# Peptides against a protein of PDB entry 7UQJ, part 273

Target 1, 160 residues: chain A of PDB entry 7UQJ
Amino acid sequence: PELYQNFNITPPRGVLFHGPPGTGKTLMARALAASCSSDERKITFFMRKGADILSKWVGEAERQLRLLFEEAKKHQPSIIFFDEIDGLAPVRSSKQEQIHASIVSTLLALMDGMDNRGQVIVIGATNRPDAVDPALRRPGRFDREFYFPLPDVKARFKIL

## One batch from the design tools (peptide; made by RFdiffusion4, then SolubleMPNN)

Design b2_p25_6_s4
Fold by OpenDDE base, seed 5:
Structure b2_p25_6_s4 (fold): chain B 160 residues (1-160), chain C 160 residues (1-160), chain D 160 residues (1-160), chain A 25 residues (1-25)
Amino acid sequence: as target 1 above (160 residues)
Amino acid sequence: as target 1 above (160 residues)
Amino acid sequence: as target 1 above (160 residues)
Amino acid sequence: SEEAAERAREREESEKLRLERIIEE
């Protein structure tokens, strides 16, 4: 986050973390949320798993998304982290089209409705970026993508 | 892996990573698998999700576990990473006792049957360590536990 | 980095990653570098090891630092990552005071001379934050610090 | 080719990036 202010880059409303399972997408999102929290400015971190939103809130997923974004706005600066976002926002052409279309449309609208000046960042993590609705990957939404490749053996050796 | 050779510590047969969702358990497991891999010694990394083993292999989960451990032994040095292991090995007192008891018993037997000299490490990751069968947390199994705390909000604000 | 712009947080010129060896500091720095690189905007990532700068450039370390910052500025947006920064910027009271004082003073001046609007972020990683000159840890320099805890000593000892 | 070296650097950076993300959570 600090990197983009230093770069005078308009921060996206959303960031897509993608890469193979266990590539630290969730960890980075949690590292980012804490890295944006100072003693003076605590960032509120909202974490939701895509599959959990669909499974726990059958028929209320849109409402839960709205509430999540409202709470995030209320508690700004905030991060909304969607783990396994491909479970929440699958490609619209999936056989469960109608239910997913409503949820995706709600998420799109919520991301589009965020003030670019608002202190809310949305991070989506997926193992399957191509399973995420391409509409979410457009400018003003998840318009920044981070590939979490398999930890290169080289980078590993430096960590452990 | 270099770290344990450097420490001359007999690696446990199993390690439990526990901590809140998105605390880098999966990421650390992958980081460890690559840190154990040198140019001279590639570690084979096997990743399975606990819920996937149960859902995809209904009635064959035990066989799939056996095959996984056989492949891991065949491809040693190796790491078996169970993501969301509480989904694979829930506490025996859960309402799905019989099916889970067989799977847990198989995993216990597989971990007990690993030669301590074998170059196979099992890593389990869970958000709910208390939801994991206590028998798995005994010496010779997941006898090592790592808490992945939430990255302290304070520490985080200094990175981003 | 994006997170700070969204939070209207003035990004520090520098971030200190600290924590025991093999806690992912180097690994997070590169993760942040590509997290700031989009298809449209590549961030130039400069990695230097503190000990390498001192050992390879005996008597030219200050010049190499200047060149590094110039290249980073030229290739902005950019990240300068100093791995093992305690090797580069030891506490001034260390027995090698004169040589280290010049290098530290150069790094201080370079960090102070960065435009806060400049698209250059400096990340320092150390296993020994208290071995880093406190002057580097002041506002406008490495004024943000991230502790990379050992994955609980239990976790590390159980993995390796 | 410079492009292959750039892609290799991007891959190496990307791989390093992922490893890093793995350790902080």
Scores: peptide ipSAE 0.000, ipTM 0.327, DockQ to the pose 0.072; fails the geometry check

Design b2_p25_7_s1 (from b2_p25_7, 12 letters changed)
Fold by OpenDDE base, seed 4:
Structure b2_p25_7_s1 (fold): chain B 160 residues (1-160), chain C 160 residues (1-160), chain D 160 residues (1-160), chain A 25 residues (1-25)
Amino acid sequence: as target 1 above (160 residues)
Amino acid sequence: as target 1 above (160 residues)
Amino acid sequence: as target 1 above (160 residues)
Amino acid sequence: EERIPLELPELGAPLEYVPADAGLP
């Protein structure tokens, strides 16, 4: 958050937190949201799980994503955190693949539609970055990726 | 193990970490494991997801749970961490309910079969403690529960 | 990092992560550093432990702190992470108190000497924010604090 | 099975941005 200002880096629209489960990705997203809110400037934190987005029928999932981005824009500065965003990846069933593809397409369009000057940051967390559609990982979307290593098992043996 | 020894507290057989998603339950379990290992005594940390246990057929899921507890006992002092342990809760379908009930029954038996003198601690994490079978929450099982509050958004703002 | 840019917040010189041990402060600092590096702009992450700084004789500890800040400035954008920064707090022995006071004074001077436009962020982590010299917690130093709650210590006492 | 032994962090490594396409080994 602040580091990008200090570094004169254009803030990404989206940040992908990836790494093994239980490396604190969700905790980090929450702490980032906390770290950026002050007594005077509260950041509104929105959280969704990838699987929960998919549990809805396509048109309702798409509508809920649109409403989420609208609410985030309305309550800016805001963070949208998608936990387990790899849960939006196509499942090998053709009908589920179409559903997943439609929802991912809607998310792509919503991320592309964010004004670069908007006070909305999207954070996606995944344990499987390769299961996240490469289209989500392109510039202007999740163009920054953060490996939450397991403290390297050697560094974990050195960290533990 | 060592943490409870250091505090002269009888180590619980099981500890339930509950609270909203992304409150750091998994991170805490890992950090507890880390904090209890010394240069002289390394704690072996085992992690499983509730849903991953259920993705196996009942007999294999049961066998894998038994093997997990045997391996944890063999590599004591050890922590077994079940992330999203509410994923072991019965789903409303009778066949799935029987599958879930059998796996939960096996987990109950394994937790009951842990000798109080064993250096194996079980940690379950859930966002929905009420979705965890009350039998798992009884004395001698997950008899200790820890609410991971959302860092009170007010407490977050008071710190910022 | 990026969140501060998006929110037009002046990035702090220093951020204090405080909260009980194993709440993910160190993990968070690492993930923040990761979160701020891109393919094009790598952030150099420096880490020191408070106790390790004190394990050196005063003049060498002070020299090492100065060198750390110089290296961080040379390799900007950079993060300096002080883990267990409360380990720099005076111990009740008069001789150690003088040593600690000298090192803390040097750290204060180094944090004050950072140009607000410098691409160096300092993160301190502590389990005991009240053991951190209040002078470090003043505006222009660790002027932002982040509570990494334990799962409520009462919940922890219910764990134990 | 992730068996993770527990030993404290050597925090010296620059955070290498690992591009998404760098397959986790």
Scores: peptide ipSAE 0.000, ipTM 0.268, DockQ to the pose 0.032; fails the geometry check
Fold by OpenDDE base, seed 2:
Structure b2_p25_7_s1 (fold): chain B 160 residues (1-160), chain C 160 residues (1-160), chain D 160 residues (1-160), chain A 25 residues (1-25)
Amino acid sequence: as target 1 above (160 residues)
Amino acid sequence: as target 1 above (160 residues)
Amino acid sequence: as target 1 above (160 residues)
Amino acid sequence: EERIPLELPELGAPLEYVPADAGLP
C-alpha cells in the first residue's frame, strides 16, 4: 500500500511472486507488509495457502474467500497473501476442474470487485507460474509478476 | 541469537549481507530477527543507516555507535542492523576520510570489545561489499558474508 | 556444518523448523546454508518438499530419499532441507498410512544411519510440528526444534 | 509389480462434494 501510495501508484490488485521454492516469496510479502506498516498505519497481513483454501468443503472454500476479502477490506490497509496459489488451479480431473473453476471464478470475481481505491493488495506466491490459471494473471488481477530466482549457486555462495 | 544459542553456538559478531539493491538484505535481517524472537525470548532489533551515522557531528557519531552497542547489550538478545554499511566507509575526500576512519575505528573497537558470550549479532547490509573497509570484514567482526544476488535482470524486472 | 564445526558442536542430525507459514523457515535454512559455505567450503544445499517426496510411486519415494542422502553424503558438507516435512506424515487413511509409514521409516533409518561425523545437516520445515511423526522428533533425528513465530504485531513493529 | 500410484490426495485433494451437513472432521 504505502510503497505504491508514496509513488502515487494505484496499488496493483494482485502481485504474483513466482520462482523456485524457498526464494523468499512469502518472506518478501511479509516484509512488504512490514515495511508498509508504521506505528501510525498498521497493515493487516492475511495469509492463506492455496491448498488449504481448496481443502474446504464445496461452497465453503468460496465462502472462506469471500470472508477473507471482507475482513481484508474491514482492516484496511491490508495484504492478502496466497501462498502456493498454484494450488488454487491444480491439474485436470473433470470433477475437480468444476470445483476448482468455481473457486478460481470466485477469486477472480473478488479481485475484480475490489474497488481501485481499496488499500488491499493481493499477493500470490507460486513455484509454478505456468500452473496458475492465465485468467488470474490478467490486468486487474495478478497483473504484476515478480520472479524470485533461486539465489544462483554463486549468489547462494555469496549469501554464504 | 537463539538459532546460535539453541545450538550452543556463539553468534558471529558480525554478518555482512551484500548484493545489489532490492535483493532483500534488510528484509532478511528483519526476518532473521523475527524468526529468532519467540514469546519467551524477544530479540530487540536495532536499525541504523550508515549514512545517518555519518551525518552526525564529529564525535557524536562515535558516541551514537557506543550508545547503540550499549543499548543492544542491555536489551540482549539483540540484533544491530546497519543498513548501507558502505556508507560508513565512503570514497576519499581527505577530511571525510579522517572522520570516517574514526567512526570505522570506533565500530571496529565496539565489535572487538563484544564479549564472545554476548547475545548481540551485528548485521551490515551493503550493495557494495568492496566499499566496506576490509578491516570490518576480518574474523571477529563481519567475518561472515552473505551475498544477495540480484534476482537476475528478468527476475528484477518482474519485481518491478 | 561450519556453523557447528566452528563451535566444535557436533551438528545435530536434524533440525525441525516449525511455526506458522511464511515465518521464514525455508529462508532461514537457505541462509544457514548460505552462512556456512565460503569460497573455500561450499555447502551443497538439497531441497525437497515433503509432498513431492510422497507424490512418487510406492518404493520410488524411498529410493529417492536414499539417493538424496547418498548425494548429500557425496557432496559434504551439505544441508538437506525438507520443506513441509509434515507432508511426509499425513493424517490417516489406512493404505496411505502404510506407504507413509514406509517412507517415514526410511527417513528414520537414513537419519539414524548418518555417522555422527558426517557433515550433513537435515532441516525439516513445517507449519504443523504436531503433524510430524514423534519418531522423527527424537534424539539423533530432528532433535532440535526452532519455532518461527509469526512476527507478532509487536515483533513486526520492532523488525520494521 | 502393480505400481500403486501414491495417490497422495494431491495437496488439492478433490474437494469431495461432501454434503453441507457433514460436520467439520
Scores: peptide ipSAE 0.000, ipTM 0.191, DockQ to the pose 0.062; fails the geometry check
Fold by OpenDDE base, seed 3:
Structure b2_p25_7_s1 (fold): chain B 160 residues (1-160), chain C 160 residues (1-160), chain D 160 residues (1-160), chain A 25 residues (1-25)
Amino acid sequence: as target 1 above (160 residues)
Amino acid sequence: as target 1 above (160 residues)
Amino acid sequence: as target 1 above (160 residues)
Amino acid sequence: EERIPLELPELGAPLEYVPADAGLP
């Protein structure tokens, strides 16, 4: 507790996993959650797909995000994994539907509203980091980015 | 604590992730770090690329390794991840440049000099475990090796 | 501690990793184990292959499972990883040899017999989740399932 | 919605990998 206060090392509230499809981002997030828990310290893993949040919850996507973060906070320590987060929080454009802009704003507010002591980590996975709103990639949000490189295709061909 | 003393099971200070390119070694190390941290016990993740340590820091690579381990110790519990560690610590040969031999020696000394109770874990990732100096693979160093198998390419074709 | 008691969230004693061959299940389990340990809390990782338990321990497979769980309990906190668990615990059929039925029954009993506070986690990896006995997939056993998707092969071809 | 409460092991320090043949007779 105290040592992190002194170095102003805010635990990354959000981690962005980015890389080509099938580099193991979703696999990783699942594994992370699996490995962080213990009998003494259970971690609750929540998985959502960005496109599913938009498609299943037309008109309720914001509420479902709030409920997700509330449930994650109730069950802390927790990991929220957003697979295909570029589907949830696309880059803001002047042509972006009001719905998408408001979902991004809600996610920003939820990530900002997490107490620095809140045991909720958010992991976003995307194949298109450049398609994620830059506001989500700021400190206190998805402030850590992890590149998932393609397995060197040339290296695979040398093994076949 | 005590039970591990009796079995002489030194916590591996280092873990070597090895396997073909793009089996997710770097991914895994990043995920490990992200998952080991908690509100009560934040883990600091340091990532370095072996080739970058050699290329950027000609003549200072040893100092940068020392600084890295010092920072990791200050911010313990910590994970130091060396991606492409075969670039940092190639197999010692009679033809190995003195610079490479000294970097390997520095890394060995840093891994040996970690207090058995020091909460600093070193993860090395390589596509070529046989290209890593055997001295790094001894007990108290990278004494745990994890093979990252290629996704069975044949198994992928049966699903398509 | 207390908060998990209230929600009856039993720590998953078992996690099933499933997905196509080479999606990184074995990789993940190894990485999980590597990440769960700390200087204060060393985690012992046990790895077994389901088919090897059946083939190497003909007539002693049950005893070897018991010994494995006993050793894992002695060295708690521990992770037991069963790679290719569908080889160990195939779906029960009326034609299933008595030996296979008894091995599955032993594994069920061992997973059920783990104290809810026992720091032993069992990870099973399979390419065929539907080939695993449904009794193993119940709460308190492999009650968490993680799908390891194939890297979208189409997505790889678009990057080449 | 698969809430997989992963009380998965606390991520910390190194695995003591016990090889398949290590310590089991």
Scores: peptide ipSAE 0.000, ipTM 0.213, DockQ to the pose 0.036; fails the geometry check

Design b2_p25_7_s1 (from b2_p25_7, 12 letters changed)
Fold by OpenDDE base, seed 5:
Structure b2_p25_7_s1 (fold): chain B 160 residues (1-160), chain C 160 residues (1-160), chain D 160 residues (1-160), chain A 25 residues (1-25)
Amino acid sequence: as target 1 above (160 residues)
Amino acid sequence: as target 1 above (160 residues)
Amino acid sequence: as target 1 above (160 residues)
Amino acid sequence: EERIPLELPELGAPLEYVPADAGLP
């Protein structure tokens, strides 16, 4: 979080963490959340998994997303972390997953409806960035993408 | 693997990583894999998710597990990481998940059939250790359990 | 980085990652660097190990630090990651480490000389935060401290 | 079967790793 202010980088509303499985996307999101919480400025961390949101009826999944964003706004500054967001927001062109189209549309609307002045950051993690609906990867949504490479053993060797 | 050899520690056949979501279980598994991989001794990392194994017909899921363990043995030293192993190996007493009993039995047999001389380590990650079949938590299986605490929010406070 | 801007949190000039070995401090630093780099805004990541800086003559170590900070400033936005910073910046009161006093003083001066408007972040990682000179842990330096808990030491002991 | 190479691919673009050995001019 604070790392970005030094860079005069407009904080993204949404950040997509992508990379091979187990590259630390979820840990990074937690550590980022951890880092952003000071004594003066506690950050509320919300975590959801894409599949857990989809396990409910489509209308209940939409409601849960709305409630999540409302609660995140209520407890600003906050981070919403979606683990496995490719499960929540599949590519709309996939014939098999049209059932999720309303959930994706709700997430799009919720991300678009975030005031840029709001202290809510949305982090999505995926192992398959190409499986995420391109509409989520547009400006004002997950407009920043972070590749998590596998940990370089060579990088470890310069650490040893 | 090599981490354990350096310490004259008998490498566990199975290690259960448990703790709240996003505590870095998957990252730790990869970091362990990466740490144990030297130029002379590359470790092959196999990752599967419990739900992805179950998305197949039960007989195909069993076959995929067998093939995974065979491939891991072929590419020793190796790590098999099961993310969300509670999805693969639910508590057998749960009435709802008797369909998984054969898959769990296959995993049990595969773990029991690993010779201690093999350089195959199985890491299971779960957010719900109590949802994992107790038979998997016995000696010779996931006999080692790792709690991943949330990065202490108090540790976060000295970060801001 | 950007996560901090949403929170109107002044990004630290320096962040100290501390915690037991193998808690992912280095991986986190890399993932942070990876995360902060967008197509529009490349972040340059500089990595040094404390011991590698000290392996040179003291005057050359000071020169290397100066050059590192100059290059980091030239390639803004940038991250300087010091792994094992306790090797670089021992507690000044330790009689044995007076040889490092000039190097520590140089690092202090370099951190103090960073304009808050500069897009250079310094991340130090250590397994021994109490071995780091307290002067480095003051405001405007490593004013933010991140504890990386072991995945439960009891867990590690069951892996060992 | 995803064989995940344990080697970090060099942090490809956009992270430029300046290796320690890259002689700062």
Scores: peptide ipSAE 0.000, ipTM 0.339, DockQ to the pose 0.042; fails the geometry check

Design b2_p25_7_s2 (from b2_p25_7, 14 letters changed)
Fold by OpenDDE base, seed 1:
Structure b2_p25_7_s2 (fold): chain B 160 residues (1-160), chain C 160 residues (1-160), chain D 160 residues (1-160), chain A 25 residues (1-25)
Amino acid sequence: as target 1 above (160 residues)
Amino acid sequence: as target 1 above (160 residues)
Amino acid sequence: as target 1 above (160 residues)
Amino acid sequence: EEDIPLELPELGAPIEYVDPDAGLP
């Protein structure tokens, strides 16, 4: 939050991390969470996997999303990280498509309902930006996108 | 591709990355994809998780595999990375066993149908090489296996 | 094992790695496995995901846990790594709660049945230490807890 | 393509990870 204030930049509501799998999106989301935490200001980090929202929360996914956003708002400053957010994208099954459509609609409404002044940052990570509903990628939602390139080979040879 | 050409080595159709979980199989598959991408020659990296092939693509898994291989062929040079490919191995339920058997059979046929001259590399990553169908580990399929040992502690202390 | 012998410290039966997701718990569990493996003494590394214990092993989860511990005992020195061990915690469905309760009870019994002199180390990784059954966190089970803070940004820039 | 150097600031206080599947109390 403060980093965005210093640049006179309206903090994004949502940041989409996209790129090839294991480009460190999940790692970076956590880095950002850590980096925004000072000794004085602990950031609460919430994580959900897109697939878990669908499978673990069957019939309550929308409720659990609401609760997640409420809890994130309660624990400001906070980060909500959706890993594999493309997992909320409808798979071609009509029944799953309806379920996914409802969940996506709920997420849209929750992101729209966030005050831009709120210290809640939503990070979505996907390997398939094109599988993320374009409605999520609109201003006031995931309006900032960060491409995670494959870490350069040189950087990798230092990690190997 | 070119690296294999310089050694007069027929590029493997399939490479099996196996080893303890988080030995960096997924990271290495991506490293290979990045390293083979030059500014001039972008390699398209496709990823699927074995479990996602089963669960997300219920009833269409075989079709989605075909589409994946077609898309990979269209975007040559390309890498298809199957993470947790052992997730295609039959779990002991008879119904899942039949589903898995069909998916594995489709993958076998797709790998067999790849021209060795194609610039499509298939990488399978598993923690359980013994749970991967031996038919996938035959020549012309996943015919090269790379064991990912646990990265030495010294290498890890540089990553930590 | 030997590292704990040198300090006259009774080796923990179970070590709980907890911390924000992608703090490297999975990576560290593997580091420990690698570090304890010498050229002379290979440590066998077993991994299970908490969610996989529930979903892949439906109706046989308890049996598969028993087999895992038997295999780990057979291949001493060994590490059993439970990734996402909080995935064994009941999701709010009553049916899942009963299934989870049985699996947790089995894991408790298996951990209690381990001889502290055995060269089998159990590592549980969770993002949610509070979602791990407190009974698992008792002495003789996961009696050592390691918090994985978000890796320092400086460490991350070396990994990126 | 401004390489925004993500100067990730120093690790502040441990992120209280509220677990995803922790039933909101």
Scores: peptide ipSAE 0.000, ipTM 0.190, DockQ to the pose 0.030; fails the geometry check
Fold by OpenDDE base, seed 5:
Structure b2_p25_7_s2 (fold): chain B 160 residues (1-160), chain C 160 residues (1-160), chain D 160 residues (1-160), chain A 25 residues (1-25)
Amino acid sequence: as target 1 above (160 residues)
Amino acid sequence: as target 1 above (160 residues)
Amino acid sequence: as target 1 above (160 residues)
Amino acid sequence: EEDIPLELPELGAPIEYVDPDAGLP
């Protein structure tokens, strides 16, 4: 939020962090959250795992997403971080059609319903960007993607 | 592996990374793997999620763990990283007794069966160290624990 | 660089990573560099230690800094990572006045001379943010600071 | 002090990353 405000930049609604497991996506999300939270302007960081939203809240996942976005709006500026967002929003063509389709549709609607003036940033992290519903990767949603490569080991050797 | 060899330090058999979600546990594990991998000495990095071992391999989790440790031994020096190890090895007193107990017993035996001369390091990551079976936290297993605090958000503010 | 460009965000000129030794500052800098490098957009990562700039280049440190910034500009998008930047840029009131003052003045001028449109990010890492010259921590320089808390030292000691 | 072009890990990074979803052969 503040990152973007300090630059007079419209904060992206959604940012997709993708790359191999353990490339620091979650750390970077926390890094961004932390970096955006000043003494004058605290950022509230909400974290959810995609699989947890599906497994813990079977039948309430849509409601939990709505509540999460409401709480994030209430505590602006805020970041919503979805770890393993491919678990929350698999490609609609995947055989687990109906429940996933409703949750994805809810997330789409929640992201579309974010006023661009809002100080809520949504960060999704995945190891499999192609497993994320392409509808989430459109403008006004996760319209910005960051690839997290494996830290090149060659680069580490030059630290020793 | 090499990190420890360069210091004449016996590599720990097991290292538990614990701390709040997104504190960089997985990144640090990859970082350690990367830093220990030289041009002369490649480290093979194996990653598994505790929940995936239980959910994807229902009835074969013990076999998959054995195969993982065999493959890690075959490709020494190696790192086995268990993300969400609390999902693999919950406290034995937790209501899901029998299946978890067998998997935990297998993991215990596999860790105990690692010769200290082997260049296999096991890294477990959890957000809930107290949810991990105490038997895994004993000498010769995850005998070393790393707390990953939340990056203090206040300090990141000066980066925006 | 790309992180900020993908966001239409002016990349900060300078980012200060601070926190106790081995909190992953260097790792995060590399992870950031790696994450910003796409197939289409390679990021060049330059790493220097503050103490090495002073010790290896006695009498040429200013020239080496200029060359480093020129090379970073030539290979945009790029990251310059200064490890132990407190060794390069001690507080001006510290007794090692003249040589440090010239080097600090050169670094200040180089950071001020970066066009905000340039895709050069400077990351400084220190264990002692208060030992870094306050002039470097002003807007247009290291205007952004990240605290890296110790992963609980108890944890770290078990890896040694 | 080597200027490391952070080239994307070329095929040959010293870490053989075994994808967790890559079935153990």
Scores: peptide ipSAE 0.000, ipTM 0.339, DockQ to the pose 0.027
Fold by OpenDDE base, seed 3:
Structure b2_p25_7_s2 (fold): chain B 160 residues (1-160), chain C 160 residues (1-160), chain D 160 residues (1-160), chain A 25 residues (1-25)
Amino acid sequence: as target 1 above (160 residues)
Amino acid sequence: as target 1 above (160 residues)
Amino acid sequence: as target 1 above (160 residues)
Amino acid sequence: EEDIPLELPELGAPIEYVDPDAGLP
């Protein structure tokens, strides 16, 4: 919030973290949440997993998404982190079950319904950006993308 | 491997990384794999996701686990990383489907069947150590546990 | 850069990330570089490794540092990330070779020579903050420090 | 099934960070 106010930049609604598994996408999301919190202004971090929403909430995934966004809005400033968003919002195919299409449509609507002044950031993480519905990657949704490369082996050796 | 030889410590067969999601468990596993690799001795890193094994390999999960351990043994020194192992090996309940019990039993058997001289390390990561079958946390399996705390928020505030 | 303008904080010339290996220091540096870029303002991320500068550029390390800072200045806003800066800038000892003293002196001079209005941030990462020359940790240099806690130290020692 | 050979790619080119002033509250 304050960061964006100071830069006169509109806080993005959504950021897509993509890169190989275990490149620290989730760590980064937590880390961003941490870095934007202050003693005066705690950021609430909501985390969901795309596959978990589909598997645990069969037939209620849309409701759970709505509740998540409502809760995030109540607790702003907040970050909603979707780990493995490609599990939640796979590319729409003619063969995709109507359930997936409904969930994706709900997520699209929730992201579109975020006020640009809202202090809710959505971070999606995926190992497969091409498996994410292109509609989610449009402006006002996941309109910013960050590649998480595999940390160079040599780079990690020195970190360890 | 060499690290363990130098310290006269028996290399653990299995290590459980537990802590909140996005605390870098997967990053750490990869970093360990990297750090234990040398120009002379590359470590092969195998990664599977507990929930993915259950969901993608319905009815073949046991076979896929066997193949994974065989492949890891062929490519030793190696690390098998199970992300979200609580998805693969949930606590045995009387209500657990026989399928889960079979998968857990297979994983137990594979971990027990690892020769102590094998250069295969299994790392399980979970957000819920209490959701992992206690049988997996016994000696010769995931007999070492590591807590990944949330990175202190204060650490990041100084960057901003 | 913009973050600092918004908080009326002078952008630090340097930030020291310290903490045990694989705690995500490099990942954080990358994420910060990411987080400070905009569609209007791309941040250029330069990464070097302290030991690589010493080992690869024997006798030319000072020149390579100068070139790096010049390039970063040309491509501002920019981040220079030094991974394992303790390899580049070890604590000065009476027994340290003149070469190390020269490299450290060059880095000091380069950091001191950065205009406070310059949109070049230097991030140093180390596992050993006490192994970094205290002169680098003074105001106008690495004057902000961030601790990356180990996921429980006991954890890593048992893996390693 | 990504058996990730630990050949972690060199952190080559500056990762084009897409605008990160995007998301931070």
Scores: peptide ipSAE 0.000, ipTM 0.326, DockQ to the pose 0.043; fails the geometry check

